# Designs tried in a protein design run: peptides against a protein of PDB entry 2YKT. Part 174

Target 1, 231 residues: chain A of PDB entry 2YKT
Amino acid sequence: SRSEEMHRLTENVYKTIMEQFNPSLRNFIAMGKNYEKALAGVTYAAKGYFDALVKMGELASESQGSKELGDVLFQMAEVHRQIQNQLEEMLKSFHNELLTQLEQKVELDSRYLSAALKKYQTEQRSKGDALDKCQAELKKLRKKSQGSKNPQKYSDKELQYIDAISNKQGELENYVSDGYKTALTEERRRFCFLVEKQCAVAKNSAAYHSKGKELLAQKLPLWQQACADPS

## One batch from the design tools (peptide; made by RFdiffusion4, then SolubleMPNN)

Design b2_p21_8_s2 (from b2_p21_8, 16 letters changed)
Fold by OpenDDE base, seed 4:
Structure b2_p21_8_s2 (fold): chain B 231 residues (1-231), chain A 21 residues (1-21)
Amino acid sequence: as target 1 above (231 residues)
Amino acid sequence: DIDSFLKKQMEEMNKFLESMR
């Protein structure tokens, strides 16, 4: 029946979230943490490299013929520092606005979805059982009427059962339909949450890249000319 | 199996991170 099919679909949505989406999301979070760790490693390694560059700048500043190149090297290191600061801000956002929040949500979600599915199943079964009971009673009444010398005696009661069955069938169908819509909404909400959090990270990432591009675009021509114009 | 695949990917990533140490 349509109701039975929609019921199966509803259950499958909940099962898909619990058995496919949530585990995949946990993996996504884990991969994100690994990515964050790798970027932190890059940050640390970069600090050493540019600290060494500063040392080269100091030596240039102490030279008689290359003093101005010392300033250039210092500027290069400073620009990197500023870019790195932007990266750190992005990483903080990545951690706090994406990973942490997703982790909190996925942890709470398992219990919530299990309860929601159970509630739906219980109510669906209850309505189904009530319908089945009315149908069974109608069948019994019809059998009794067929064996009676006065079938008209049962006509009003038969109509009442038919109406009751129709109403209960409608209620069941509506309940299952609403359940399916609710389940789909729950699924969509989770994807939307992921998208929204990823958008926040993307904005901060864009800021990091933009700042880096801006700083380098401003300074690079000056640095390139430094060797051509000795002081 | 998706779960097995995901676990494998995590392991590979961890190995990569270890190689950077």
Scores: peptide ipSAE 0.006, ipTM 0.354, DockQ to the pose 0.044
Fold by OpenDDE base, seed 2:
Structure b2_p21_8_s2 (fold): chain B 231 residues (1-231), chain A 21 residues (1-21)
Amino acid sequence: as target 1 above (231 residues)
Amino acid sequence: DIDSFLKKQMEEMNKFLESMR
């Protein structure tokens, strides 16, 4: 029946979220944490590299013929520091706006979805059972009527059961339909949440890239000419 | 298996990070 099909669809939505979406989201979070850790590692490694560059700048500054190149090397290191600061801000956003929030949501979601599905199933079954009961009673009544010397005495009761069955059928169909819409809404909400959080991260990432590009674009021409223009 | 996959990925990442030290 239509109601049975819709019921199966509803259950499948909940199962898909619980068995496919949430595990995939946990994987996504785990991969994000690995990515964050790697970027933090890059930050640390970069510090060592540019600290060494500063040392080279110090040597240039102490030289008789390369003093101006010392300033260039210092500027290179400083620009990197600024870029790194932007990266750190991006990483904070990545952690706080995406990973932490997704992790909090996914941990709570399993219990929520289980309860929601159970509630739906319980009510659906209850309505179904009530309908079945009415149908069974009507069948019994009809059997009694057929065996009776006065079948007309059961006519009013028969009409009452027919009406009750119709009403209960309608209620069941509406309930299952609403349940399906609710389930789809729950699924959509989760995807929307992911998209929104990823957008926030993307904005911060864009700021990091923009700042880096700006700083390098500003200074690179100066650095490139440093050797050609001795003091 | 997702758990096995994740474990492998984390191990590889840790190995990579260790190589940077």
Scores: peptide ipSAE 0.006, ipTM 0.364, DockQ to the pose 0.041
Fold by OpenDDE base, seed 3:
Structure b2_p21_8_s2 (fold): chain B 231 residues (1-231), chain A 21 residues (1-21)
Amino acid sequence: as target 1 above (231 residues)
Amino acid sequence: DIDSFLKKQMEEMNKFLESMR
């Protein structure tokens, strides 16, 4: 029946969220944490590299013929430090605003969805059972009427059951239809939340990249001419 | 299977991270 098909579709939406979306989201969070760790590793490695560059700058500053190049090397390291500070801020936002919030929600969502599905199933079954009962009663009544010497005695009651069946069928169909819309809305809400959180991360990432670009663009011409113009 | 796929992805990522240590 149409109602049965719609019911199956509704259950499948909840099943998809619980068995596909939520596990995938957990994996997404895990991959995000790994990505964060990798970036932290890059940060640490970069610090070592540019600290070594500072050491080279110190040596230049102590030299008789390359003293001015020491300042250039120090500036290169300093710009890197500033860029790295921006990255750290982005990573904090990535952790606190995306990963932590998603992690909290996905854990709570399992219980919520299970309860929501159960509630829907219970009510759907209740309405279905009520419909089945009316259909069964009508069938019994018709059997009695066929065996009776006065079938007209049951005519009013038969009409009442027919009307009740029609109403209950319509109610069931509407309930299942609304249930399906609700389920789809729940699914969409979860994707929208992910998109919105990822947009926030993207904005922070853009700020990091822009700051780095600006700093390097400002200083790079100065650094490039340093060897051509000995002091 | 989605679970198998996800597990594989996690394992590959972890292996990569370990290789950087």
Scores: peptide ipSAE 0.006, ipTM 0.364, DockQ to the pose 0.046
Fold by OpenDDE base, seed 1:
Structure b2_p21_8_s2 (fold): chain B 231 residues (1-231), chain A 21 residues (1-21)
Amino acid sequence: as target 1 above (231 residues)
Amino acid sequence: DIDSFLKKQMEEMNKFLESMR
């Protein structure tokens, strides 16, 4: 029946969230944490590299013929420092605005969804059982009426059961339909939350890249001509 | 399957992180 099919669809949505979405989200969070650690590692390694560059700049500054190149090397290191500061801000946002919030939600979600599904199943079954009971009673009544010499005796009761079945069928269909809409909304809400949080991360990432581009665009022409300038 | 793939990716990432130490 239509209601049975809709019921199966509803249950499938909840199962998909619990068995596919949530485990995948946990993995996503884990991969995010690994990514964060890797970026922190890059930051540390970069510091060593540019500290070494500063040392080269110091040597240039102490030379007789390359003093101005020392300033260039220092500027390169300083621009890197500023870019790294932006990266650190991005990482904080990545951690606080995405990973932490997703982790908090996914931990609580399993219990919530299980309870929601159970509640739906219980009520759906209750309504279904009530409908089945009325249908069974009508069938019994009709059998009695067919075997009776006075079928008119059962006419009023038959009408009552028909009306009850119609009403209960309508209620069941509406309940299952609403249940399906609710389940789809629950699924969509979770995806939307992920998208929104990822958008926030993307904005911070854009700011990081923009700042780096601006700083490098400003200084790179000066650095490129430094070796051509007389001391 | 997807689970096996995810596990493999995690292992590879962990190896990479260890190499950066």
Scores: peptide ipSAE 0.006, ipTM 0.365, DockQ to the pose 0.046

Design b2_p21_8_s3 (from b2_p21_8, 16 letters changed)
Fold by OpenDDE base, seed 4:
Structure b2_p21_8_s3 (fold): chain B 231 residues (1-231), chain A 21 residues (1-21)
Amino acid sequence: as target 1 above (231 residues)
Amino acid sequence: SIDEFIDKALADMNAFLQSML
């Protein structure tokens, strides 16, 4: 029946979230943690490199003929520091606003979804059983009426069962329909949450890239002429 | 909106189910 098919669809939505979405999300979080670790490694290595660049700048500043190049090297290191600070802010957002929050949600979600599905199934079955009972009683009544010398005796009761069946069928269909909408809402909410958190990370990433581009574009012409333009 | 999306999805599914009858 239509209601039975819609019931199966509803159950399949819950199953898809539990068996496909949530495991995939856990994998996404794991891959994110790996990416974060790699970026942290880059940050650490970069610090060592630019600290060494500062040391070269100090030596230039102590020289007789290369003092102005010391300032250039310091500026290069400082611009890198500012870019790196922006990267660190992005990484904090990546960790706190995406990974941690997704991890918290996915760990709690299995229990929630199982309970929600079970509740739906229990109520759906209850309504279905009540409908089946009324249908069975109507069938019994009709058999009794056919065997009676006075069928008119059962006519009013037959109409009552027909009405009850119609009402219960409508209630079941509405319940299953609402259940399907609820299940789809649950699925969409999870994707929306992921998208929103990813957007927050993207904003921070954009700020990182923009700041880096701005700082380098401003200073690079000055640095490029430093050797050709002695002070 | 989410509600409009769900309503459309449900309508499309219902139409599909009816086509099988």
Scores: peptide ipSAE 0.014, ipTM 0.422, DockQ to the pose 0.022
Fold by OpenDDE base, seed 2:
Structure b2_p21_8_s3 (fold): chain B 231 residues (1-231), chain A 21 residues (1-21)
Amino acid sequence: as target 1 above (231 residues)
Amino acid sequence: SIDEFIDKALADMNAFLQSML
């Protein structure tokens, strides 16, 4: 029946979230943590490199003919420090606004969805069983009426069962339909949550890239001039 | 907005479900 099909669809939505979406989300979080760690590693390695660049700047500053290049090298290292600080801010956002929040959600979700599915199944079965019982009673009543010398005796009861079946059928169909809508809403909310959190990451990453571009664009002409025409 | 998008999606879904009933 249509109600049975809708019931199967509803169960499949919950199962898809629990068995496909949530495991995939956990993997996504794990990959994000790996990415975060790698970027933190880059940050650390970069610090060592630019600290070494500062040492080269110190040597230039101590020279008789390359003092101005010392300042350039110091500026290069300082710009890198500023870019690095911006990267660290981005990483904090990546951790706090995406990874942590997704992790918290996915851990709570398994229990929630299991309970929600079970509740739906229990109520759906209860309504289905009540309908089946009423249908069975009507069938028995009709059988008795066919064998009776006075079939009219059962007419009022037959009408009552017909009405009850109609009402219970409608109630079951509505319940299953609403259940399916609810399940699809639950799925959509989870994707929307992921999108929202990824948007926060995107905003912060854009800020990082913009700041880096601005700083380098501002200073690069000066550095190039110092190399081409020393004072 | 995301909320508006969700509301529209739910409306479309409801219409689709009604067509299957």
Scores: peptide ipSAE 0.016, ipTM 0.440, DockQ to the pose 0.026; fails the geometry check
Fold by OpenDDE base, seed 1:
Structure b2_p21_8_s3 (fold): chain B 231 residues (1-231), chain A 21 residues (1-21)
Amino acid sequence: as target 1 above (231 residues)
Amino acid sequence: SIDEFIDKALADMNAFLQSML
């Protein structure tokens, strides 16, 4: 029946979230943590490289003929330090606003969804059983009427059962339809939450890239002229 | 909106189920 098929669809939505979406989200969080760790590693390795550049700047500053180039090398290292500070801020946001929040949600979700599905199944079954009972009683009544010398005795009771069956059928169909809408809303809400958190990360990443571009664009022309125009 | 999306999905499903009757 239509109601039975809609019921199966509703159950399948909950099962898909619990068995496919949530495990995939846990994997996504794990991959995000790996990515965060790698970026932190890049920051650490870059520090070593630019500390070595500062040492070259110190040697230039100690020379008789290359002192001004020492300042240029120091500026290059300082701009990099500022860019790395922006990266660290982005990483903190990535951790706190995306990974931590997703992890908190996914850990609680299995219990929540199991309870929601169980509640739906219990009430759906209760309504279905009540409908089946009324249908069975009508069938029994009709059998009695066919075997009776006075079938008209059962006519009013038959109409009452027909009306009750119609009402219970409508209630079951409405309940299952609402259940399906609820399940689809739960699924969509989870995807929307992921999209919204990823948008926040994208904004923070854009700020990091913009700051880096601005700092380098401002200083690079000065650095390029340092060898041609000693001062 | 989410509601419009769900309503469309239900309408499409109802049409499909009706074709099976």
Scores: peptide ipSAE 0.016, ipTM 0.411, DockQ to the pose 0.021
Fold by OpenDDE base, seed 3:
Structure b2_p21_8_s3 (fold): chain B 231 residues (1-231), chain A 21 residues (1-21)
Amino acid sequence: as target 1 above (231 residues)
Amino acid sequence: SIDEFIDKALADMNAFLQSML
């Protein structure tokens, strides 16, 4: 029936969220933590490289013929420090605004969805059982009427059961339809939340890349000319 | 909106289900 098909679709939406979406989201969070750790590792390694560059700048500053190149090397290290600070800010936002919030939600969601599905199933079954009972009683009444010498005695009661069945059928169909709408809303809300949080990450990433591009574009022409100019 | 999207999806699904009856 239409109601049975809609019921199956509703249950499948909840099952897809619990069995596919939420496990995939947990994996996404885990991969995000790995990515954060790798970027922190890059940060540490980059610090060592540019600290060594500063040491080369110190040596140039102590030389007789390369003093001005010392300043260039120091500027290169300083620009890197500023870019690195922007990356650290992006990483803090990535951790606090994406990973932590997703982790908190996914842990709560398993219990919530299980309870929501159970509530829907219980009420759907209750309405279905009540409908089946009325249909069974009508069938018994009709059988009794066919065997009776006075079938008209049961006519009013038959009409009452027919009306009750029609009302219960309509209530069941409406309940299942609303259940399907609710399930689809729950699914869409979860994807929308992920998209919105990822948009925030994209904005922070754009700010990091823009700052790096700006700083390097400003200084690079100066650095490129440093060796061409006589000391 | 989310509600408009879902309402349209439900209408399409209901139409499809009715075509099978």
Scores: peptide ipSAE 0.016, ipTM 0.404, DockQ to the pose 0.021

Design b2_p21_8_s4 (from b2_p21_8, 17 letters changed)
Fold by OpenDDE base, seed 4:
Structure b2_p21_8_s4 (fold): chain B 231 residues (1-231), chain A 21 residues (1-21)
Amino acid sequence: as target 1 above (231 residues)
Amino acid sequence: DIEELLEKMLADLNAFLQSMQ
């Protein structure tokens, strides 16, 4: 029946979220944490490298013939520091706005979805059982009427059961239909949340890349000319 | 409303992408 098919579809949506989406999301979070750790490692290693560059700049500043190159080396290190600060801000956003929020949500979601599915199943079964009961009673009534010398006695009751069955069938179909829409909405909401959080990260990442590009584009010509200029 | 949310998200994304151009 149409209602049975739609019921199956509804349950499948919940199962897909619980068995496919949520595990995949947990994996996504885990991969994100690994990525964050790697970027933090890059940040730490970069700090050591550019601190060493500053030391080279200090030596140049102490020289008689390379003082201006000391300033260039300091500028290079400073630009890197600024770029790195932007990266750290991006990583903070990545952690706090994406990973943490997704982690909190996915841990609570399993219980929520299980309860939602159970509620739906219970009510669907209740409505189905009520319908089945009315159908069974109508069948019993018809059997009694066929064996009776006065079938007209049961005509009003038969009409009442027919109406009740029609109403209950319609109610069941509507409930299952609404259930399916609700399930699809739940699925879509989860994807929307992921997209929204990823967009926030993307904005911050774009800002990081843009700032880095701007700073380097501004300074690089000056640095490239430094050795050509007579001291 | 999920549709409204999606529309807003899409609008924000498009606005952002346009700002980079």
Scores: peptide ipSAE 0.014, ipTM 0.347, DockQ to the pose 0.032
Fold by OpenDDE base, seed 2:
Structure b2_p21_8_s4 (fold): chain B 231 residues (1-231), chain A 21 residues (1-21)
Amino acid sequence: as target 1 above (231 residues)
Amino acid sequence: DIEELLEKMLADLNAFLQSMQ
């Protein structure tokens, strides 16, 4: 029946979220944590590299013929330090605004969806059973009427059951329809949440890239000419 | 009941997300 098919669709939406979306989201979070760890490693490694660059700058500053290049090397190291600071800020946002929130959401969501599905199933079954009962009673009444010497005696009661069946059928259909809409809304909300959080990450990533580009664009011409223009 | 549980769970989730903003 229409209601049965809609019921199946509704259950499938909840099951898809619980069995496909949420596990995939957990994997996404795990991959994000791996990415975060790798980038943190980059930050640490970069520190060592640019500290070593500073040391080279110190040597230049102590030289008789390359003193001005010491300042250049210091500037290079400082700019890259600032870029790394921006990366750290981006990573902080990545962790706090995406990973942590998604992790907490997906953890709570499993129980929430299970309960929501169970509630829907229970009520759907209750309405279905009530409908079936009325249908069965009508059938019994009709059989009794067929065997009766006075079938007209049961006419009013038959009409009552017909009306009850009609009302219960309509109620069941509406409930299942609303349930399906609700389930689809729940699914969409989860995707929207992911998109919104990823947008926040993208914004912070853009800030990191912009700052790096700006700093390098500002200083690179100076550095490129340093060897050509000894002081 | 199950409805109360759902409402609580949703409230907890929303509260958590709000606290991180």
Scores: peptide ipSAE 0.017, ipTM 0.565, DockQ to the pose 0.021
Fold by OpenDDE base, seed 1:
Structure b2_p21_8_s4 (fold): chain B 231 residues (1-231), chain A 21 residues (1-21)
Amino acid sequence: as target 1 above (231 residues)
Amino acid sequence: DIEELLEKMLADLNAFLQSMQ
């Protein structure tokens, strides 16, 4: 029946979230933590490289004929420091605005969805059982009427059961329909949350890239001319 | 009561999300 099909669809939505979405989200969080760690590693390695560049700048500043090139090398290292500060801000946001929030949400979600599914199943079964009972009673009444010398005696009661069955059928269909809409809303809410958090990360990442581009665009022409200018 | 449990869990989740913003 339509009601039975919609019931199965509703259960499948909850099961898909619990058995596929949530495990995949946990994996996504784990991959995010790995990515964060790798970027932190890049930050550390880059610091060593540009500290070594500063040392080369110090040597130039101590020379007799290359003093001005020392300033250029220091500027290169300083631009790196500023870009790195933007990266650190992005990483902080990535951790706090995406990973932490997703981790806390997915931890609570398993219990929440299990309870929600159980509640739906219990109420759906209760309504279904009540409908089945009325249908069974009507069937018994009709059998009794067929064996009776006065079938008209049962006509009013038969009508009452028919009306009750119709009402209970409608109630069950509405409940299952609402349940399906609720389940789909729960699923959509989870995807929307992920999209919104990823948008925040993208915004912060854009700020990092923009700052780097701005600083390099400003300084690169100066650095490229440094060797052509006499001391 | 499952309904009370659901309401509490939802409230806890929402409170957490609000605290992070």
Scores: peptide ipSAE 0.018, ipTM 0.573, DockQ to the pose 0.020; fails the geometry check
Fold by OpenDDE base, seed 3:
Structure b2_p21_8_s4 (fold): chain B 231 residues (1-231), chain A 21 residues (1-21)
Amino acid sequence: as target 1 above (231 residues)
Amino acid sequence: DIEELLEKMLADLNAFLQSMQ
């Protein structure tokens, strides 16, 4: 029946969220934590590299013929420090605003969806059982009427059951239809949430990349001419 | 009470979603 098909579709939406979306989101969070850890590792390794560059700058500053190149090397290290500060700020936001919030949400959502599906199933079954009961009673009444010498005695009661069946069928169909719309809305909301969170990540990432580009673009011409223009 | 639990959870979820905008 139409109501049975729509019921199956509704259950499948909830099951897809619980069995596919939420586990995938947990994996996404785990991959995000791995990515954060790797970027933190890059930051640490980069610090060592540019600290060594500062040491080379110190040696240049102590030399007789390369003093001005010491300042260039120090500037290169300083620009790196500023870029790394932007990266660290982005990583803090990535952790606190994305990963932590997603982790809290997915755990709460699992319990919510389980309860929501159970509530829907219980109410759907209740309405279905009530309909089945009325249909069964009508069938019994018709059998009794066919065997009776006075079938007209049951005519009013038959009409009452027919009306009740029609009303209960309509109620069941409406309930399942609303349930399906609700389930689709819940699914869409979860994808929208992910999109919105990724937009925040993109904004932070853009700020990081913009700052790096700006600093390097400003200083690179100066550094490139340093060897050609000795003091 | 499943209904009360659902209402609280829905409220928490909605509050969370709104805070993300």
Scores: peptide ipSAE 0.020, ipTM 0.607, DockQ to the pose 0.021; fails the geometry check

